# Peptides against a protein of PDB entry 3C66, part 78

Target 1, 189 residues: chain A of PDB entry 3C66
Amino acid sequence: KSWANLFEKNDFFFRYKFYLEITAYTRGSDEQHLKWSGLVESKVRLLVMKLEVLAGIKIAHPFTKPFESSYCCPTEDDYEMIQDKYGSHKTETALNALKLVTDENKEEESIKDAPKAYLSTMYIGLDFNIENKKEKVDIHIPCTEFVNLCRSFNEDYGDHKVFNLALRFVKGYDLPDEVFDENEKRPSK

## One batch from the design tools (peptide; made by RFdiffusion4, then SolubleMPNN)

Design b2_p18_2_s1 (from b2_p18_2, 9 letters changed)
Fold by OpenDDE base, seed 2:
Structure b2_p18_2_s1 (fold): chain B 189 residues (1-189), chain A 18 residues (1-18)
Amino acid sequence: as target 1 above (189 residues)
Amino acid sequence: MPVLNPQRGILEPFVLEL
């Protein structure tokens, strides 16, 4: 299969047992989010390169399309909740307490002018070297360097009330529902 | 699952358990 065929959505979220989620959060304007998320997305390839050279990682494969979502986010507590609950099937149901912004509702006055949290999520599929019976792989350094690289680009990105960046390690069976089509069955444990 | 979010003070070693 060509490299291009490996990025077809159809099997990416079934191919790996493990994924690294990279989520850029913005509680602010759409313009702020576009700049922030665009920066983060532009650096993901650098993170992949750093992960690939780790002895415990056999493959670090980026999914090239970001997943976009936005919520009405009236309070700082709501913004913290989003950051706590997003990115895992086990916890994402808590987000139902917030109003999801959709194409159908975005023009409603109660939504249009409401404070929003924007989310852009990138995924990296991970395959590990089994022969190294290491039950643990330390990825702290490359991931921390990645976050620091993104946040240092502009002083404004240091404002954690507005801009956040999180990396989450997720098993395939615990991926958010957003990565699967309606007709796709979630991977089993 | 491990989470890394330095902005929220989550600075613990980001170690993946397989």
Scores: peptide ipSAE 0.376, ipTM 0.894, DockQ to the pose 0.814
Fold by OpenDDE base, seed 3:
Structure b2_p18_2_s1 (fold): chain B 189 residues (1-189), chain A 18 residues (1-18)
Amino acid sequence: as target 1 above (189 residues)
Amino acid sequence: MPVLNPQRGILEPFVLEL
């Protein structure tokens, strides 16, 4: 059985206690987002390689598919809110104040031509080497280098009003609802 | 929950607590 078949979608978000979320944000066109998110996605493997060599990390396992979402985002404040609140079950309920764009509503006149924020999120499952008695693992350098690599690829990606990139450390029980199917129970603490 | 977002000035040490 190929390694790809072993990681069916269903077990990945239950397999690890800890996850690193990589979210590419775009407040602009779908075309802009496609280019930006595609670039970020193409570099995730480099981040994984840098994480795996850290003494505190036993495994860094990327999930193969991004999660895509988009919101009507009329203001810069809304865009900041999205970046603050997205990526955690505890905080994602704040996004209910915004209109989620869906296949069912995307053709509505109020949504079709509205300013949008696009999100593409990649997940890395993390297993730590507890034997080192390290209660803390510093991943600042690899993650910062990753962000800088992505942002420096094109001058346009320096425009923080349009393009953003965030990394978030999340516990399995606090993963966003998007990663679970309707019939799946969220992991317990 | 630690977040790294340099574009928003969030450059604090990205240290994971287990």
Scores: peptide ipSAE 0.376, ipTM 0.892, DockQ to the pose 0.822
Fold by OpenDDE base, seed 1:
Structure b2_p18_2_s1 (fold): chain B 189 residues (1-189), chain A 18 residues (1-18)
Amino acid sequence: as target 1 above (189 residues)
Amino acid sequence: MPVLNPQRGILEPFVLEL
């Protein structure tokens, strides 16, 4: 099961030229993040359904599993920085200024009780109808509806100091390092 | 690279350029 999942992962992130990233952010407890990210993940299929019927989109294919990460996040400015820099290879190096929480370090005294930002990211691979000579595809409406759907589920999710949700359009060559195995070469431009 | 994050006031039209 683990090997099959790795193979599916590798194929997915090389299959498409374009991806939509959906990231749920939480600056709070692990329990808060579990509820928030779980809600967002449960609604991704609805976004896919709205995207796949757009004339400019040939395929909208969700990846089956979220990517999880967490950082020590002492300040609100750090939380804003995470949201600005995460999700692109060009910008993710800025996150090296923060302490990544891992299974190896999570019990360290300096990390265990520290404020944390949790991230869960879902990916949608996109293929476009190039034959229609559309250089641009407007996805604003379905994406906005998706964000509103998630945020309206609970009044607590309106607190942007704790809960955030972002969508990012990324080219395959600019995907975050997290989607590739250590021995995989990033797709070329 | 287009980003949509309404909570942070990023409300510009989410239009993909290919």
Scores: peptide ipSAE 0.371, ipTM 0.892, DockQ to the pose 0.821
Fold by OpenDDE base, seed 4:
Structure b2_p18_2_s1 (fold): chain B 189 residues (1-189), chain A 18 residues (1-18)
Amino acid sequence: as target 1 above (189 residues)
Amino acid sequence: MPVLNPQRGILEPFVLEL
């Protein structure tokens, strides 16, 4: 049974208290990003499998569709800011200083010719084993192995000025606005 | 919230606090 059939979008981002975000970043061409993000996306299932076998994790369910976004990114500092601030509702407001590329504005001359950062974000919903009284779950090894797997696939993906990959642990109430429809209210604390 | 980004030098143990 394909993971894709398990969850509708609307239920997925309300179902879990905790999420793992996997974001592939590219400061370069759309073609570069398609190759990079496609690779990362193809490996997410391997990370899920490694997470599921951890004693503290009861369930790790991927949302199978990536969220795509792009920003005008004229400087390296802007690219760092995107990587620092993206993926949390608490911090994403800082990205308002950058121009989000949309279907409505992508043909504007100032946007069309601008350097861009592309983002593809995958989400994993997490449920934990309460019985273990573990206030903490260490997922460092599986996540590091995943990053290394993706980055080692091609030598080009070692260039952190162009290609980046980050994992962020996020509570449901702090998910980015992009995962919710305009009429959806974000989960409460 | 914990973030893992090894290429940016964020190598601290990726430990989830529940």
Scores: peptide ipSAE 0.379, ipTM 0.894, DockQ to the pose 0.803

Design b2_p18_2_s2 (from b2_p18_2, 8 letters changed)
Fold by OpenDDE base, seed 5:
Structure b2_p18_2_s2 (fold): chain B 189 residues (1-189), chain A 18 residues (1-18)
Amino acid sequence: as target 1 above (189 residues)
Amino acid sequence: MPVLNPLRGINEPFVLEL
């Protein structure tokens, strides 16, 4: 990765106090996930446009690259646990109970042929209009429209046992470890 | 923190508290 790419990444996850995470989940094949995540990623710009016009949102800035991860996922309960625990530093430690697939272990026989859950996560940095003294911003409509747009693209994406999509609101200090390099300090509360 | 996941109810409010 170029120095410019590292700098852009590091600056992005420190620039905002708030983030919206968009995670595409697939419990199936890598090919299924590539199609599903690629579709979701292609629609993120439409969500950004809908967020930017909300009175409470000053800026909605997408990070350009997805974060990719995969876990050995032998049961439906494991898949539900992944979706419950992923996306927050406070809860992601529960995922240590599952085997993370890495470049180092992916060729192991016990991992190679195991059922997997794939995750692709897009981040949107959010800045809010403080002047309106609104302690709350409702984003239900644009987010629901986005989910419906993605799921309606193909009938197969309606199968919740295989394909899922979640949006999570996260504060900068509670971002997952994946967004920081080893030498970076997590933002303070 | 608020989460929108269709498995748990897409019809639930998704309100950000700052």
Scores: peptide ipSAE 0.476, ipTM 0.906, DockQ to the pose 0.753
Fold by OpenDDE base, seed 4:
Structure b2_p18_2_s2 (fold): chain B 189 residues (1-189), chain A 18 residues (1-18)
Amino acid sequence: as target 1 above (189 residues)
Amino acid sequence: MPVLNPLRGINEPFVLEL
């Protein structure tokens, strides 16, 4: 059964207690982001394969579509703030200090020509082997290899001022609001 | 919750606590 058939979009963010978020960041042009995020997305399956073979991980299921967002990002400090605060419901409210680019506002002169940070976020649902009584699972190696793979693909992707890549471990109740429909209630603890 | 970001140090442990 292809992985694609296993995931109805509607319950993915309720199915797992734990998620790994992979966010590709670009402070630059839309074209730069498209290339960067497309590369990262193309490699996610390799990360999944590496996660699945870890003794502590029972299941690693990627969500099939990235979540896209863009912010007006006038400064490098703003870009760092985005990377620090994005990806958790607890911290994402700090991003309200930045102007979110939407379809409604993207043509505004103040937004159109403004420096932007682009974000593409992929989600992996995680299920763990309870039997191992391991309260901790080390995923450093596969994640580091993934980051290195992406960043080493092109020399330009080594420029941390423009391109970044982060992985965040998130509990289901702390997923960003973007993954839920307006009528959906986030999972409880 | 652990975050792996090269800006913060790619060599830091990335250990999931369940």
Scores: peptide ipSAE 0.477, ipTM 0.909, DockQ to the pose 0.729
Fold by OpenDDE base, seed 1:
Structure b2_p18_2_s2 (fold): chain B 189 residues (1-189), chain A 18 residues (1-18)
Amino acid sequence: as target 1 above (189 residues)
Amino acid sequence: MPVLNPLRGINEPFVLEL
């Protein structure tokens, strides 16, 4: 199978029991987000390389395409809420309190000029070396190095009121709805 | 589930439980 076939969405979100989500957040302009998310995406391969060499990780496989979303974000508290609730099926319903920006509504007067939070999310599928009886894997170092690498690239990316970056460990059954097609059933525990 | 977000503290452990 060509490497290209491994990156098709078709079974990626069913292939692994565990995923690492990398989300770049921007409360500002679409131009600001494009630069920030593009930087984060360009560095994901470095994180993968660091994860693959950990004794407890058998496979770290990145999905090739980001998932994009944006919300009307009137307040800083809303921006913090988005970062707290996004990335898990258990908590993502809280985002229904915010207006999702879509191609259909983006030109509405109430949305067009409203403050927005932009989200770009990359996924890494994880397979673990269970044979080593490791019930726990510490990934703090490579993840911290990755965050520091991205945030230190430009002085502007240090402003947490505008730019943020989070990594979330998620089980396959708790992946956000965005990763599944309408005809796909969520993985069971 | 563990989350690493600098706003909450980048120095917190990020340990995966399987």
Scores: peptide ipSAE 0.473, ipTM 0.906, DockQ to the pose 0.726
Fold by OpenDDE base, seed 2:
Structure b2_p18_2_s2 (fold): chain B 189 residues (1-189), chain A 18 residues (1-18)
Amino acid sequence: as target 1 above (189 residues)
Amino acid sequence: MPVLNPLRGINEPFVLEL
């Protein structure tokens, strides 16, 4: 099967039991987010390369399309809440307390000029070496290096009030709803 | 599930439990 066929959305989020989510957050302008998320996205391949060489990881497969969302984010507490709750089906319902920006509502005066948090999320499917009987795989080093690489690119990206970057490990059954189409059933445990 | 977020401390372990 061509690598191209593996990047088709159709089975990517069903193929793996485990995923690594990489989310770039921006509480600021669309332009700020575009630059920040674009930088993060451009570095994901480097993280994949570092993950692939770990003994416990058999496959690290990136999904090449980012998932984009934005919320009205009036306060810093809201921004922290987004970062805490996003990326897991178990917790994402808490985001319903915030106004999701959509194509239908983005031109409303109350939304258009409101402070916003922008999110861009990349996914890496993970397969592990079963033979190693390792119930645990330490990925701290490559992930920390990745975060530092992104944050150090521009001094502005050191402002945690505006720019953030998080990596979340999730099981396939706990992926956010955004990765599934309406006709797709969430993977079982 | 483990999360690596600099706001929580970039120096915290990020260990995947399978």
Scores: peptide ipSAE 0.472, ipTM 0.907, DockQ to the pose 0.728

Design b2_p18_2_s3 (from b2_p18_2, 8 letters changed)
Fold by OpenDDE base, seed 2:
Structure b2_p18_2_s3 (fold): chain B 189 residues (1-189), chain A 18 residues (1-18)
Amino acid sequence: as target 1 above (189 residues)
Amino acid sequence: MPRLNPNRGILEPMVLEL
């Protein structure tokens, strides 16, 4: 099956036991986020290439579409909370304390002019070589190189109050709800 | 689960335990 046939949305988040989430965060303008997230997204392919050559990784398969969300984010503490809680089903319910920006509410005066945190999340499905009894695969180096590559592109991206980048290793059963359709049952443990 | 968030100084070893 060509790579293109594997991108049919319907089974990507069921295909792998493990995922790497790459989230670009911006507490600022939509324009700032578009530039930052666009940069991060443009580098994901380089990360995939670095992951694929690791002996413990059989497949590193990127999901090509980012997941976009934004929240009203009035404080720095809220922004830290978003970064802490996002990306795991176990913790994402804490985000319900924040106002999600939707197409239905974005024009409300209380939301339109409010400080926002923007999130763009890319997913990489991971399959591991079981036969190499290495219960442990270290992906620290390629992930760190990726972050450094993104952050070094522009000096402005060094401002952690505005721009953030996180990589999270997540099991399929703990993926955020956003990756599943309403009619899809979350993978079991 | 390993998380790399450079902002928090937590370069947690992204050692994936399978």
Scores: peptide ipSAE 0.211, ipTM 0.783, DockQ to the pose 0.820
Fold by OpenDDE base, seed 1:
Structure b2_p18_2_s3 (fold): chain B 189 residues (1-189), chain A 18 residues (1-18)
Amino acid sequence: as target 1 above (189 residues)
Amino acid sequence: MPRLNPNRGILEPMVLEL
């Protein structure tokens, strides 16, 4: 199978038991988000390289495309809630309290000029060396280095009221609904 | 599940339990 076939959405979110989610958040303009998310996305390959060399990790495979979403975000508390609840099937239902921005509604007067939170999420599928009897793998160092690399690129990215970056370790059965097509069944435990 | 969010201050160790 060509390397290209491994990046087709078709089986990526069923292939691994474990995923690392990297989400860039922006509460501001679309232009601000484009710059921030583009930077984060450009650095994901460096995180992958650092994960691959860990003794407990057999494979770290990035998905090629980000997942994009945006919400009306009137308050800072809403922005904190988005960051807390996004990225897990168990918690993402809390986001239903916010207005999702879509191509159909983006020109509505109540949405067009409203404060927005933008989200771009990259996924890394993880396979582990279970044979080495390692029940635990510490990924803190490479993840911290990645966050520091992104945040240090521009002083503006130090403003946590506008720009945020989170990494979440998620099991395949707890991936957000956005990664599955309408006809796909979520992986079981 | 391990989560790293720099906004909450001290990054908690991301020790993955398999």
Scores: peptide ipSAE 0.214, ipTM 0.783, DockQ to the pose 0.787; fails the geometry check
Fold by OpenDDE base, seed 3:
Structure b2_p18_2_s3 (fold): chain B 189 residues (1-189), chain A 18 residues (1-18)
Amino acid sequence: as target 1 above (189 residues)
Amino acid sequence: MPRLNPNRGILEPMVLEL
């Protein structure tokens, strides 16, 4: 049985206490986002490899599929808000002020031609080696190297008005609602 | 929770507290 079949979607977001979220943001065209997110996704394995060798990390397990979302994003301030608020259950409610683009509404005239922010989010489940008495693990270096690798791939990806990349450390109980099915109960603290 | 947003030019330390 291939390793891919063992992790049914349903257990991944309950299996770990901690997650690293990698979100590629694009305020532009769907084509721009496809190229940017595809690049970021292609490099996640390199980040995993760099995380796994850290003394405090026992396991770094990537989820295989990105989560895709898009919002109507008329202003730069809205784009900054999306980047600030997305990726945590505590803060994601602020995004309700923006119109989420769905398959049901994407053809509406007010949405179809509106400026959009596209989001692609990859998740890495983290298990830590507590035996090392390290109450703290610094992942700054691997994460920085990853961002620099993605941003330096094409000169266009240096434009922060269009392309952004964020990494967020999140506890399982604070994961965004998007990772849970309607019938799934959010993990408790 | 630690967040790395390199867009702000500040590589904030991502020190994970367990």
Scores: peptide ipSAE 0.211, ipTM 0.781, DockQ to the pose 0.791
Fold by OpenDDE base, seed 4:
Structure b2_p18_2_s3 (fold): chain B 189 residues (1-189), chain A 18 residues (1-18)
Amino acid sequence: as target 1 above (189 residues)
Amino acid sequence: MPRLNPNRGILEPMVLEL
């Protein structure tokens, strides 16, 4: 059964209290990002499988579609800021200092010719086994193995100036605004 | 919230506090 048929977009980001975000970053060309993000996306299922076998995790369900965004990224500091601030509603407002590339503005000369950071974000909804009284679940090993798998696939992906990969654990109420439609209300705490 | 960004050299333990 394809994971794709299990969740309509609208219910997925309200269904879980916890999410794991996997973001592939590229400061370079669109072509570089397509290759990098495509690789990362192709490996997410392996991460899911490794998470599902952890005693503290009851369910790990991927949202099968990536969220795509890009920013004008003139400096390395801007790229670091994107990587630091992206993926949480609490921190994403800092990205308002950067120009988000949209279909409406992408043809503007100042945006078209600007250096860009591209982002592709995959989401995994997490449900935990409450019965185990585990106040804490360690997902470090599966996540590290996943990052290493992606980074080691091609030598070019070792260049942290261009290619980056981050995993963030986020509560449903702190998901980025991009996952909600304009008419959707963010989950409450 | 735990974040794994190996790019910053911080392989922080991703211990999820529920």
Scores: peptide ipSAE 0.197, ipTM 0.777, DockQ to the pose 0.809; fails the geometry check

Design b2_p18_2_s4 (from b2_p18_2, 8 letters changed)
Fold by OpenDDE base, seed 4:
Order: sequence, then structure tokens, then C-alpha cells
Structure b2_p18_2_s4 (fold): chain B 189 residues (1-189), chain A 18 residues (1-18)
Amino acid sequence: as target 1 above (189 residues)
Amino acid sequence: MPKLNPLRGILEPMVLEL
């Protein structure tokens, strides 16, 4: 079955019980973020390949398009909060304290010149081999290798004040609201 | 519920509890 048919947005976020979120963060310029996120995105396929060979993982399917967001991020504390709270429906409401940058507001003087945190998020749908009675699957190694690969690509990407990379394991019912269209109901528990 | 701590900055073990 062509990989292309798996990428129809319409059911991807309903197809799996579990997702791995990969978020590239940048507190800096749009140009810095474009380079950083582009690098991370280019390596996601390598992570998928490493996940697929794990005995507990039956399927690891990437969603092909990143989700892009940006926030006004005046302080380092705000940047830490974004990294802590983003990527889960349970916690994302804390980000309402920050100004989300939108196409409608990006030209406002208070937003245009404000420090920003940029986010690019890739999703991997996960299916597990239940037959192995493995209540636990360790994905630390491939995730660590992935982070190290991205961070070591350029010395600048070692600066955690500017560039960050997070991997989050999320249940389908706890996916961020951004992955659903306005008319879509999030998966139930 | 898999309590998976996101791998952020510090490479913490990421064990999925299914």
C-alpha cells in the first residue's frame, strides 16, 4: 500500500491510540526556526525507521506535514512554559496565557516586534505488538539518537536558550487541539 | 496510562507503558 494513501489528514489522528510528537522549538528569528525545523523534519524518517525495528512497535507512521505555531515569548520562563505545556490537550490551556501569533494578528505592532517562540511539530502514529504482553516499550535509545543527531548537526543547535527539541508520547484523546479541524471531535478515551 | 515524560533537553528514559 502506497505510503501516500496513509497521509490523508482526515483520519490520521483517529487511526492510532498512541502518537509520538516531535517538536522543534526556536526562540529567535523565523530564519533560525526555518533552518532548525527543516533539519529536524529531514531526520524524522530516520527515527521512524529506528522505531519500526523495535520488537514492541508494530507500526510507526509519520504524518508528512508539520504543524506550525508561534507565540509571543517575552521571557525565558515563557519559553520553558511553552516547552512544558505544549503537545497535550490536558496542559495546552496553560498556553492561553501567551499570545498566539496568527495571520490575523501578526501585523499588530505589539506582536510584530515581540520576541517569539516558533514551534514545528511532527507526528508519528504508533501501533504496538500486543501479543508480546509487553506492558512497556522502551523507545529511549532511538529517541536519544535522534535528538543527538539533530543537536550535533550544527554547534548553534546546542544552544538551549534558542533551539530546543522535544519528543512527547501522547494518547489520541490527549492530542493538541491543533491537529483537529473545527468540526472534528477529538477521540474518546 | 503511559506516564511518558517528554524527552526535553535532558535525554530522559522514555518508556512507554501500554
Scores: peptide ipSAE 0.181, ipTM 0.742, DockQ to the pose 0.475
Fold by OpenDDE base, seed 1:
Structure b2_p18_2_s4 (fold): chain B 189 residues (1-189), chain A 18 residues (1-18)
Amino acid sequence: as target 1 above (189 residues)
Amino acid sequence: MPKLNPLRGILEPMVLEL
């Protein structure tokens, strides 16, 4: 099957038991976010290559498209809350306290000029070599190198008040609701 | 669940328990 058929949204989020989420955050302009997220996305393949060579990882497959969202983010505390709560079904309900920016509301005066947090999330599906009795796989080194690579590209990306990058290891049953279509049932435990 | 958040300055060990 061509790589194109493997990345149909339809089965990717059901195919793996485990996922690595890579989220680029920006509290600033859409232009700032476009540059930052575009950089992060351009480096994901390098992370995949480093994950695939780990003895405990059988497969690391990136999903081809980012998930995009934005929230009204009036305070730095709200921005920290977004970074803490986003990326897990268990915690994402806390984001309901913030105004989600949509195509329907983006032109409202209260939203248009409001400070915003932008999010772009990439997913990597992971399959592990369980047969090797490795109950634990350390991915710290590849992930740290990836973060350092993205943050060091431009001095502006060192400003944690504006630009952030998080990696989260998530089980398939705890993926955010955004990855499933309205008619899809979340994977069971 | 292991989360790597650079805001904490110390990347917590991302040891995945399967």
Scores: peptide ipSAE 0.143, ipTM 0.751, DockQ to the pose 0.770
Fold by OpenDDE base, seed 2:
Structure b2_p18_2_s4 (fold): chain B 189 residues (1-189), chain A 18 residues (1-18)
Amino acid sequence: as target 1 above (189 residues)
Amino acid sequence: MPKLNPLRGILEPMVLEL
């Protein structure tokens, strides 16, 4: 099976027990987000390469398609809440307090001109070397290097009021609903 | 399971507990 066939959506989110989520956040324009998320996405392969060489990581496989969403985000507190709650099934229900921008509602006057937070999320499936009895793997260094690489690309990306980048380690049963189709059952614990 | 806090900044440790 070609590498491309391994990343068909159909089994990727069931294949691994563990995932690393990489989310680019933008509270600003769609153009700002496109530039920021595109940069982050372009660097994910470098993070994968750094993860693959770590002792205890057997496999790091990126899902090639980003997941995209946007919310009406009138306040800085709302933007902080999005960053806190997004990326886990346990906490994502808190986002229901915000207006999700959809293709159906994006042209409504109250939404069209509203301040927005944009999200683009990349996923890396992780498999670990169980034989090493390492209950813990430290990924701080490669993750920090990745964040620094993205943030240092342009001075504007240092503005945390506009641009943010988060990495979250998530178990397969706690992946956000966005990764599953309506006919797919969430992995059990 | 300890909520692995998302790495939001340069200095946050990210230790995966398996």
Scores: peptide ipSAE 0.139, ipTM 0.729, DockQ to the pose 0.446
Fold by OpenDDE base, seed 3:
Formats: C-alpha cells, sequence, structure tokens
Structure b2_p18_2_s4 (fold): chain B 189 residues (1-189), chain A 18 residues (1-18)
C-alpha cells in the first residue's frame, strides 16, 4: 500500500510541532505559475532526501497536495509584501489589504484583467532527534541547494520580478489558516 | 523564525532552534 494512502489528510497539520513551508510565487500569468510551481513541486522530494540525512532530523514528511492562492497584485511593493507576510498566522492578516482571488470573484471585471500574484505552497512536517542534544539544526545547505536547483532550471526563473521561491520554518501553532478546515481548531502552543 | 528569502541572494542561516 503506497505511503500516500496511510496518512489521511486530517492529521498532518497536527502531527508535527514544526513545518517547513516551500512557496513558489509568480507575478505574471497562470501559465507561468503552472510551469514554475510544477517544477518546484517536482523537486521537493530531493529536498526531503537531503533533510532526512541530517543528524538532527528524524523525519521529513512532505504533504502531498499544494495549497494554492492568488491575490490582485498591482505593484511590486504588493508583491514584496505578499512574500514577507505570507506563511505565518501572525503576519498573514496583513494580506487582507489585498484582494484575494476566488472562484466566486475571478470573473469580476476589476479582478479578471488585474495583475496577479500566484502562490503554491508545499509543507514538510519535521520531527527532530532531541536526544542528540543539538538545540540547533542547520538546514541552510539543503535549502540553498534546493533553491539553486529550481532557479537554475530555466533562465526565466532568474527574474525575481516574476518568479520567487521562499522557504519558511514555522511552528504548528503559527501555520497559515489555509491548512485547517473550518471546523478544525488551530494547535495550541 | 528563520526565513530563507532567496530574493536577497543571501540564504540566511536556517538555524532551527528547537
Amino acid sequence: as target 1 above (189 residues)
Amino acid sequence: MPKLNPLRGILEPMVLEL
């Protein structure tokens, strides 16, 4: 039985105290985002493999489904704000200043032709080897290699005005609201 | 929280404090 069938979607965001978020950003077309996010997603398994071999990491488990969102993004400053504020419950409320694109509003004249930022976010649950008395685990090297791998795949992905990639370490209680169902209570500290 | 923002070309040390 494939590993995919064993983890019911329902407990992944409660199972770990720590998560690594991988977000692909695109300020451009849906087609550009599909290519970029698809590439990033295809490489996540390589990052997982590199994380698992670190002495401080016991488990690195990817969630199989990306989370997708898009915002009206008229300016470069708005795009920088999205990249700064997204991926943490503490900061995501700042994104309420932007218009979230939904299936309900996407055909509105003010939204349809507006510049957009697209986001695709993948999550990796992390469990650590506490016994090794390493109060600190450095994941810089694997993460850097991953970013470089994605960015170097196509010359177009070097354009930071269009394509971005961020990795964020987040505690379970500070995960974005998007990962929880309406009836789910956010993990406590 | 350690954020790798590759925009600055400086992947900040992602030292996870447990």
Scores: peptide ipSAE 0.160, ipTM 0.758, DockQ to the pose 0.755

